# Peptides against a protein of PDB entry 4ASU, part 221

Target 1, 270 residues: chain A of PDB entry 4ASU
Amino acid sequence: ATLKDITRRLKSIKNIQKITKSMKMVAAAKYARAERELKPARVYGVGSLALYEKADIKTPEDKKKHLIIGVSSDRGLCGAIHSSVAKQMKSEAANLAAAGKEVKIIGVGDKIRSILHRTHSDQFLVTFKEVGRRPPTFGDASVIALELLNSGYEFDEGSIIFNRFRSVISYKTEEKPIFSLDTISSAESMSIYDDIDADVLRNYQEYSLANIIYYSLKESTTSEQSARMTAMDNASKNASEMIDKLTLTFNRTRQAVITKELIEIISGAA
Target 2, 83 residues: chain B of PDB entry 4ASU
Amino acid sequence: FTFASPTQVFFNSANVRQVDVPTQTGAFGILAAHVPTLQVLRPGLVVVHAEDGTTSKYFVSSGSVTVNADSSVQLLAEEAVTL

## One batch from the design tools (peptide; made by RFdiffusion4, then SolubleMPNN)

Design b2_p22_6_s4 (from b2_p22_6 with A1P H4L A7P I10L E14A)
Fold by OpenDDE base, seed 4:
Structure b2_p22_6_s4 (fold): chain B 270 residues (1-270), chain C 83 residues (1-83), chain A 22 residues (1-22)
Amino acid sequence: as target 1 above (270 residues)
Amino acid sequence: as target 2 above (83 residues)
Amino acid sequence: PVVLASPEFLAESAAAAAAAAA
């Protein structure tokens, strides 16, 4: 490689390193905020899921409609955040299909659609875009929940798949159940709950769905920002190593050029 | 007893004597061993009576309340503030 | 499949739909 080629490559990698370093700092700031906001959100979301855990709501086997909600974002450069969710969605969809269930998919965040569109396009009901630019709010979750409930797809049960935050270096893709109003109303385990007005139950379910979506968004966001921070750090380190290698090559090549020029001067061969 | 909003936790698996909640069907007092129920919150006052006799008041906007068979309670408000 | 925009857009659309139904 010529000195010019090496110099051009060095410049390019240095620019990439600057970008990745900047992105790391941005991700770190967003992560710190997300982690703080996740603490109450987790209590809130887990509290909403408590009913399903305690009531042990089961969907009858004759019920065939299953909704898979994948939660991620529109934004890339965050390691395996999107692919992990998509992978579990695929696995779940395949398992449900093998069990004779009808599977429909909702993507929260455009990246899910980007990954699954080719193989699962016919199963997609809705994809929510413009996710991940700002921290998710309960209002955002409510809008998503409302759209899902108004989508016209009458699912029996569902699965919300998202990355649960564990630590700055760890997340786990998890699944939580979603149940339709009809499934909840018809569940034998719900018989212990006093006569609940149908309107009350409907409203309760709307809140429940919004709560779970909100929780999943907060977990996902925290996981994503952490993963992005790590990814950008790794990218910056890789760029640094490459810069070092190329700098050595540049120095060697430069010395060789100088030596050649000196020899040409001494030999009179110029 | 768990009482939280999306942004704030007031009680997390706490033992309380009584919780008064504003529901769409009216004021509802949740005592120990209350029958399981699901309710939706209306804007109003939540009053938490601790075992030590301390009373805390909160304003909530909307949300849900769940009383389970195991006497666990989840009060989940969309917005809540201490009064 | 329907591709929907931001929750804000959906909220506006829902509000508009509700207003039109009303």
Scores: peptide ipSAE 0.061, ipTM 0.866, DockQ to the pose 0.021; fails the geometry check
Fold by OpenDDE base, seed 5:
Parts: sequence; C-alpha cells; structure tokens
Structure b2_p22_6_s4 (fold): chain B 270 residues (1-270), chain C 83 residues (1-83), chain A 22 residues (1-22)
Amino acid sequence: as target 1 above (270 residues)
Amino acid sequence: as target 2 above (83 residues)
Amino acid sequence: PVVLASPEFLAESAAAAAAAAA
C-alpha cells in the first residue's frame, strides 16, 4: 500500500471512530434516562401481570390461535437486541406450529419485520413503526393495544417477547403471556371473580394489554440503549486498534521511502 | 398493596389497612380479606389508609384495580397525583 | 407509532369479510 492509501484509510477510520464515540455518548444518555424510567414501569408492568400469574389462566387445548408480539425498535447498531427477539419469535412460532397451533405475528419496531419478513411474511398481521426515536409513552402502548384489539384477529392466547433489562452489560430475551377476553372470561380460575360485568372485564383487559406492552417497551428500550452503548464502545476500541496498526505501518512505510530516496542520492541513481 | 402509574410508584407491596377507590360501578373500600374482584377506575379520589393510621389522598384518572384471593391488591392508574 | 398492516393480513381479512357476506 502506498503512503497515500494508508493515509486515506487512516482518515476514514478516524472518522468512524468519531462517529462511534459520539453514538456511544448519545446511547449513554438515553440509557441513563431509560433506566430511571424503567423502575416505575417495571412495578407497573409486573403488577399488571400479577393477575395472570395468580389466576393461572389456561387456554383450552382446542383453542389454536396464538399471537406472538415481538417488541424491539426501528434502530440498528445495538448488537444482538433485534436478532435475539427474532430468534425467540421463530422458535416460539415453530414450537406452536408443531403443536398444531395457528400463529400470527405482530412486530413492534421495524427491525422485527425486516428480519422476519422473508420467512414469516404470511404470519404477519401488523407492524408498528417509529419505535425507538423517543422514549415510549403509555400513550404509545395504548395505541398499540387498541390496534391489536381492533385488528380483527381473534387470538386465544398470545406471547409478548422482549428483552428484559438486567444490567448495563446484560439483558435477557423473555416471554410473557397475553390472553384474549374470551380466554380470560372462560377460565375456570376466574370463577372467584364471578360478579364482574362484561364491559368492566373488557375495559380491564384493554388496560392490562396496554400495561404489558408499555412495560415491554420500557424493558426493551433500556436493554437496547445499553447494548448500543456497548456496541459503540467496542467499535470505538476496534477503530483505535486499527488506527494504531495503520499508524505503525505508515511510519514504517515512510521510513522505507526516505531510505530509498537516500540510497538513490548516494548511489547517484536519478 | 401496589399502587403505581406508568411513571410513578406510590406503594410497592405495602401493607395497608384500607384503600378507597373510585370505580365505574361506584366507589368502594378494599379491606383485608376483601372478596376477589376486578374493577376499572373512574376519575376520582383514592384514599389509602395505612396501618399506622395515616391517610394519603391521590387523584387518579383511569386504570384498573385487582383484588386477588390472597388479599394482594394492584391499583394501576394511567395517571395519578398526590393530593 | 405508525401502524402498517401486512398485505397478507389485509387480503385474509378481505376474504373473511367476503365469506361472511356470502
């Protein structure tokens, strides 16, 4: 490689390093905010899921319609955040299909669709875009919940798949159950709640779904920002190492050129 | 007893004496060993009576309240403010 | 968020609606 080639490559990598450092800083700021906002959201979401855990709601075996909601975002450069959700969605879909269930998919965030469109296009109902530019709000979750309930797909049971935040260096892809109104109302374990008005139960379900979606979005966002911060840090380090290597190569090449020129002068070779 | 909004936690697995909630079917008081029920909140006043005799008042917009068989209660408001 | 229904779902929904009308 000529000195010119090395210089050009150095400039390019230095620019990449600047970009990755900047992105790391942005991700760090967003992570810090997301982590703060996750604390109440987790209490809220876990509280909403408590009914399903305590009531041990079971879907009858004859009920075959299953909805998978994958929660992610539109934005890349965050390591395995999107692929982990997609992988679990694929696994769940395959397992359910093997069990004779009908599976439909909802993607929260464009990246889910981007990954699964080729292999699962026929199973997709709806994709929600414009996820991840701003922190998710309860209003956003309510819109998603409402759209799901009004989609016309009458699922019996569902799974919401998202990345749960553990720490700045760790997340885990997890699944939580979603139940249709019919499944909840028909569950034997719900008999202890017998004097519930149907309209009340419907409204309750709408809130429950919105709550769970909101929780999943907050977990996902926190995990994503943390992962992006880590990814950008790694990219910056890799760039730094490459800069060092190329700088050494540049210096060595430059010295070789100088030595060659000196030899030419001394030898009288023009 | 858990009482939270999406953005704020007021009570997290706390022991309380009584919680008064505004529901669409009417306001009711949740006591220890209350029968299991699911209700939807209407805009109104939530009053939490602590075991020490202190009372806290909150205004809530909408949401849900769950009373479970194990006497656990989840009050989940879309919006809530201390009064 | 922007909602995008899949073409496949739209087609299925349309078919179901047609079948119900029939």
Scores: peptide ipSAE 0.159, ipTM 0.883, DockQ to the pose 0.012
Fold by OpenDDE base, seed 1:
Structure b2_p22_6_s4 (fold): chain B 270 residues (1-270), chain C 83 residues (1-83), chain A 22 residues (1-22)
Amino acid sequence: as target 1 above (270 residues)
Amino acid sequence: as target 2 above (83 residues)
Amino acid sequence: PVVLASPEFLAESAAAAAAAAA
């Protein structure tokens, strides 16, 4: 490589490093906000899931329609955030199919579709785009919940798959159950809840779904921003290392050029 | 007893004496060992009676309330404000 | 968020609607 080539490459990598550093700072700011907003969202979401956990709602084996909701975003450069969700979705879909279940998929965030469309296009119902640019709101979750409920697909049970935030350096892909109104209403474990009006139960289920989606979005967002921050930091470090290596190469090459020129002068070949 | 909105937590696994909630079917008081029930909230007043005798008032919008068999209660409002 | 239905779902829904209308 010529000195010019090395210089051009150095400039390019330095520019990349500047970009990654900038992106790290942006991600850090978004992470800080997301983490603050996750605290109440987690209490809220976990509270909504409490019924299903405590009632131990089971779907009868004869019920075959299963919905998988994958939660991520539209944005890349966040490590394994999207692939982790997609991997678990694939695994779950395969397991359910092997059990003779009908599986349909909803993607929250365009990246889910991007990863799974080729292999699972026939199973996709809807994809929600424009996710991840701004922090998710309860309104956003409500829209998703309503679209799901109004999609015309009558599922019996489902799984919402998302990355739960653990720490700035750790997230875990998790699954939470979702149930149809019919499944909830027919569950034997729900018999202890006396005189629940069908309209009340419907409304309750709608809120529950919105709550769970909201929770999942908040967990996902926090995990994503943290992962992006880490990814950008790693990219910046890698760029730094490459700059150092190229700088050494540049110096060596420069010395070699000078030496060659000196030899040419001494030899009279100039 | 847990009482939260998407953006704020008012009570998190707290012990309370009574919670009065506005439901679509009517307002009712949740006492200790209340029978399991599910209700949806209507806009109205929530009153939390703490064991120490303190009373807190909140205005809530829509949402849900769950009383479980284990006497745990989840009050989840879309919006809630302290009064 | 923007809702995008999959072409496959749209086709299925259309087929179901046609079947129900028939």
Scores: peptide ipSAE 0.140, ipTM 0.867, DockQ to the pose 0.012
Fold by OpenDDE base, seed 3:
Structure b2_p22_6_s4 (fold): chain B 270 residues (1-270), chain C 83 residues (1-83), chain A 22 residues (1-22)
Amino acid sequence: as target 1 above (270 residues)
Amino acid sequence: as target 2 above (83 residues)
Amino acid sequence: PVVLASPEFLAESAAAAAAAAA
């Protein structure tokens, strides 16, 4: 490579490093906020899931319609955040299909669709875009829940797949159950609950679904911002190492050019 | 007893004597060993009676309340404020 | 969020709407 080529590459990498450092700082700020907002959201979401755990709601085996909701965002540059969700969605879809279930997919965030479009396009019902620019609100979750409930798609059971936040350096892709109104109403384990009006149960389910979606969005957001911060830090370090390597190459090449020029001067003077 | 909104936790697995909740089917008091039930909240007053005799009041907009067989209670309000 | 519906979603929604109207 010529000195000019090396210089051009150095400039490019230095610019990338500036961008990655800036993105790291932005991600750090968003992470700090997301972590604070996750604390109450986790209590709220786990509280909503408590019924399903305590009632041990089971879907009958003859029920074949299964909905998979993958939760991520529209934003890239966050390591394996999107691919981890997509991987688990693929695995779950394959397992359910092998069990003779009909599988449909909802993507929260454009990245899920982008990853799964080629292989699972026929299974997609809906994709929600414009996710991840701002912290998710309960209103956002309600919109998603209402759209699902009003879609007319009859599912029996569902799975919401998202990244659960563990620490600044750790997340885990997890699955939580979603049940249709019919599945909840027909569950034998629900018989211990006093006569519940059908309208009350429907409304309760709407809240439950919104609550679970909200919880998943908050977990996903916190995980994503932490992962982005780490990814940008790693990118910045990698850029630094490349700059050092290219600088050494530049210095060596420069010395070689100088040596060549000296030889030409000496040989021309002789 | 757990009482939370999406943005704030008021009680997390706390022991309380009684919780009065406004539901669409009517206001009712949740006592120890209350029968399992599911209800939807209407806008109104939540009153929490602590074991020490302290009473706290909250306004809620909407949400759900669950009373489980194990006597655990989840009060989940969309919006809630201390009064 | 912005909703992007698939043809399958639209078909299912239309079927549900027709069933509710009947």
Scores: peptide ipSAE 0.171, ipTM 0.884, DockQ to the pose 0.015

Design b2_p22_7_s1 (from b2_p22_7, 10 letters changed)
Fold by OpenDDE base, seed 1:
Structure b2_p22_7_s1 (fold): chain B 270 residues (1-270), chain C 83 residues (1-83), chain A 22 residues (1-22)
Amino acid sequence: as target 1 above (270 residues)
Amino acid sequence: as target 2 above (83 residues)
Amino acid sequence: SPVVPGPPATEEQRARLAEALA
């Protein structure tokens, strides 16, 4: 490689390092905010899921329609955040198909679609884009919930798949159940509940869905920002190492060029 | 008893004496061992009666309240403020 | 108007719950 080539590469890597350092700082700020906002969101979301856990709602085997909601974002450079969700979605879809279920997919965030489009395009109902630019709000979750409910797909049971935040260095892809109004209303365990008006139950279900989506978005966001911070830190370190290596190569090459020039001068070949 | 909005937690698995909630079907009080029920909140006043005799008042918007068979209660409001 | 407490869980409801949790 010529000195010019090495210099160009050095400049390029230094620029990348500047970008990754900047992105790390941005991710760190977003992470700090996300973590603070996740605390109440967990209480809120777990509270919403309590009914499903305690009522032991089961979907009859004869019911065939299953919905998979994958939660991530539009933004890359965050390690395995998107691929982890997609992997679990694929696994779940395959298991359900093997069980004779009809599977449809909703992607929250464009990255899910980008990963699964080639293999699962026919199963996608909708993809929500413009996720991850701003912290998710309950309003955002409500919009997603409403769109899902108005999609016309009459699912019996569903799964929402997202990354749960554990620590700054750890997340876990998890699945939570989603049940249709019909499934909830027909569940034997619901008989213990007082006479509930059908309209009330419908409205309740709408809130439950929005609540769970909101919770999943908050978990996903916190996990993503943490992972991005780590990824950018790693990228910056890798760039630093490469800069060091290239600098050494540059120095060696420069010495070789100088030596060659001296030899040419001495030999009279110039 | 858990009472939370998306952005704030007021009670987290707390023991309370009574919770008064405004629902679309009417306001009612939740005591210990209340019958399991699901309700949707209407805008109104939530009153929490603590075991120590203190009373806290909150204004809530829409949301849900769940009384489970195990006597756990989840009050989840879209918006809530201390009054 | 004073808020009226809701009714307590019936014995049947408690039994059903116990069965469901079991």
Scores: peptide ipSAE 0.117, ipTM 0.895, DockQ to the pose 0.020
Fold by OpenDDE base, seed 5:
Structure b2_p22_7_s1 (fold): chain B 270 residues (1-270), chain C 83 residues (1-83), chain A 22 residues (1-22)
Amino acid sequence: as target 1 above (270 residues)
Amino acid sequence: as target 2 above (83 residues)
Amino acid sequence: SPVVPGPPATEEQRARLAEALA
């Protein structure tokens, strides 16, 4: 490579490094906020899920319709955040299909659709875009829940798949159950509950769905920002190493050029 | 007893004496080992009676309340404020 | 209207739950 080529590459990589460092700082700020907001959201969401665990709600085996909700965002450059969710969605879909279930998919965030479009396009009910620019609100979750309930797809059971935040350096893709109103109302375990008005139960289920979605969004956001920080840090370090290597190459090449020129001058060949 | 909104936690797995909740079907008090039930909240006052005798009041918007057979209670309000 | 405490869970309800969870 010529000195000119090396210089051009150096400049390019230095610019990339600057960008990645800046992005790291932005992600750090967003992470800090997300982590703070996740604390109450987790209590809220886990509280909503408690019913399903405590009541041991089960879907009969003869029921065939299953809904998968994948939760991520529209934003890239966050490591394996999106691919992890998509991978688990694929696995779950395959397992359900093997069990004779019909599977439909809802994507929260455009990246899910981007990854699964080729293989699962026909299974998508809806994809929610414009996710990840702003922190998710309960209002956002309510909109998603409402859209799901009004989608016309009658499911018996569902799965919401998202990245649960563990620490600044760790997340885990997890799955939580979603049950239809009919499944809940028909569950034998629900007989222990006092007589519940059908309208009340419907409204309750709507809140439950919104609550779970909200929780998943908050977990996902926190995980994403953390992962982005890590990704940008790694990118910056990689850029630094490359800069060092290229700088050495540049210096060696420059010395060689100078030496050659000096020899030519001294020898009179120039 | 867990009482939370999406943005704030008021009680997390706490032991309380009684919780009064406003529901769409009517206000009622939740004591220990209350009958399992599911209810939807209406805008109104939540009153938490602590074991030490203190009483806390909250205004809630909409939401849900779950009473399980194991005496666990989840009060989940869309919005809630301390009074 | 005065707030009235709800009734406690019955032993039958608790037993049924235990069975359902077993």
Scores: peptide ipSAE 0.123, ipTM 0.908, DockQ to the pose 0.019
Fold by OpenDDE base, seed 3:
Structure b2_p22_7_s1 (fold): chain B 270 residues (1-270), chain C 83 residues (1-83), chain A 22 residues (1-22)
Amino acid sequence: as target 1 above (270 residues)
Amino acid sequence: as target 2 above (83 residues)
Amino acid sequence: SPVVPGPPATEEQRARLAEALA
């Protein structure tokens, strides 16, 4: 490589390093906010899931329609955030298919579609885009919930797959159940609850769905920002190492050129 | 007893004496060992009676309330403010 | 008007719950 080539590469890597450092700072700020907002969201979301856990809602085995909601975002450069969700979605879809279930998929965030489109295009009901620029709101979750409910797909059971935030260095891809109104209404365990008006139950389920989606979005966002921060830090370190290596190469090459020139001068061969 | 909105937690697994909730079918009080039920909130006042005798008032918009058989209660409001 | 407390779970309801969870 010529000195010019090395210099060009150095400049490029230095520029990348600046970008990654900047992105790290942005991700750090977003992470801090997301973590703060996750605290109440987790209480809220876990509270919504409490019914399903305590009532032990079960879907009859003869029911075949299953919905998978994958939660991520539109933004890249966040390590394995998207691939982890997609991997679990694929695994779940395959398992359900093997069990004779019909599977439909909803992607929250364009990255899910990007990963699964070639293999699962026919299973997608809808993909929600413009996820990740701003912190998710309950309004956003409500829109997703409403669209799902209005999709015309009458699922019996569903799964929402998202990255649960554990720490700044750790997340875990998890699955939470989603149940249709019919499944809940028909559950034997629900007989313990006082006679609930059908309209009330419907509205309750709408809130529950929105609540769970909101929770998943908040967990996903926090995980993503943390992962991005880590990824950008790693990228910056890698760039630094490469800069050091290239700088050494540059210096060696420069010395070689100088030596060659000196030899030419001394030998009179030039 | 858990009482939260998407953005704020008021009570998290707390022991309270009584919670009055405004529901679409009417307001009712939740005491210990209340019958399991599911209700949807209407805009109105939530009153929490703590074990220490303190009473807190909240305005809620919409949401849900769940009373479980184990006496756990989840009050989840879309919006809630302390009064 | 004071908010009327809801009724406690009946023994029958508790028994049903126990059976359903068993």
Scores: peptide ipSAE 0.100, ipTM 0.906, DockQ to the pose 0.019
Fold by OpenDDE base, seed 2:
Structure b2_p22_7_s1 (fold): chain B 270 residues (1-270), chain C 83 residues (1-83), chain A 22 residues (1-22)
Amino acid sequence: as target 1 above (270 residues)
Amino acid sequence: as target 2 above (83 residues)
Amino acid sequence: SPVVPGPPATEEQRARLAEALA
């Protein structure tokens, strides 16, 4: 490689390093906010899920329609955040299919679609785009919930798959159940609850779905920003190492060029 | 008793004496060992009666309240403010 | 102190970065 080539490469990598450092800082800021907002969101979301855990809602085996909601975002450069969700979605879909269930998929975030569309295009009901630019709000979750409920797909049960935040360096892809109104209303375990008006139950379910989606979005966002911060940090370090290596190569090459020039001068071969 | 909005936690697994909630079907008080029920909140006042006799008031917009068989209560409001 | 985020990378910059990292 010529000195010119090395210099060009050095410049390119230095620019990349600047970008990755900047992105790290942005991700760090978003992470800090996301983590702060996740605290109440977790209490809120887990509270909403408590009913399903305590009521032990079971879907009858004869019910075959299953909905998978994958939660991620539109933005890349966050390590395995998207692939983890997609992987679990794929696994769940395969398991359900093997069990004779009908599976439909909703993607929250364009990256899920990007990964799974080729293999699961026929199973996708809808993909929600424009996720990840701004922190998710309850309003956003409500919109998603409403569209799901109005999708016309009468699922019996479902799974929402998202990355749960553990720490700045750790997340775990998790699955939480979602149930249709019909499944909840027909569940034997619901008999322990006092006479609940059908309209009340419907409204309750709408809130529950929105709550769970909101929770999943908050977990996902926090995990994503943390992962992005880590990814950008790693990229910056890698760039730094490459800069060091190329700098050494540059220096060696420069010395060789100088030596060659000196030899040519001394030998008169120029 | 858990009372939270998407952005704020007011009570987290707390023991309270009574919680008055505004529901679409009417306001009711949740006491110890209340019958399991599900309700949807209407805009109104939530009153939490603590074991020490203190009373806290909140305004809520919409949401849900769950009374479980184990006497746990989850009050989840879309928006809530302390009064 | 909250890290003041720098300006976000442009979509073009992100694309270039993705290409460079891949």
Scores: peptide ipSAE 0.000, ipTM 0.808, DockQ to the pose 0.015

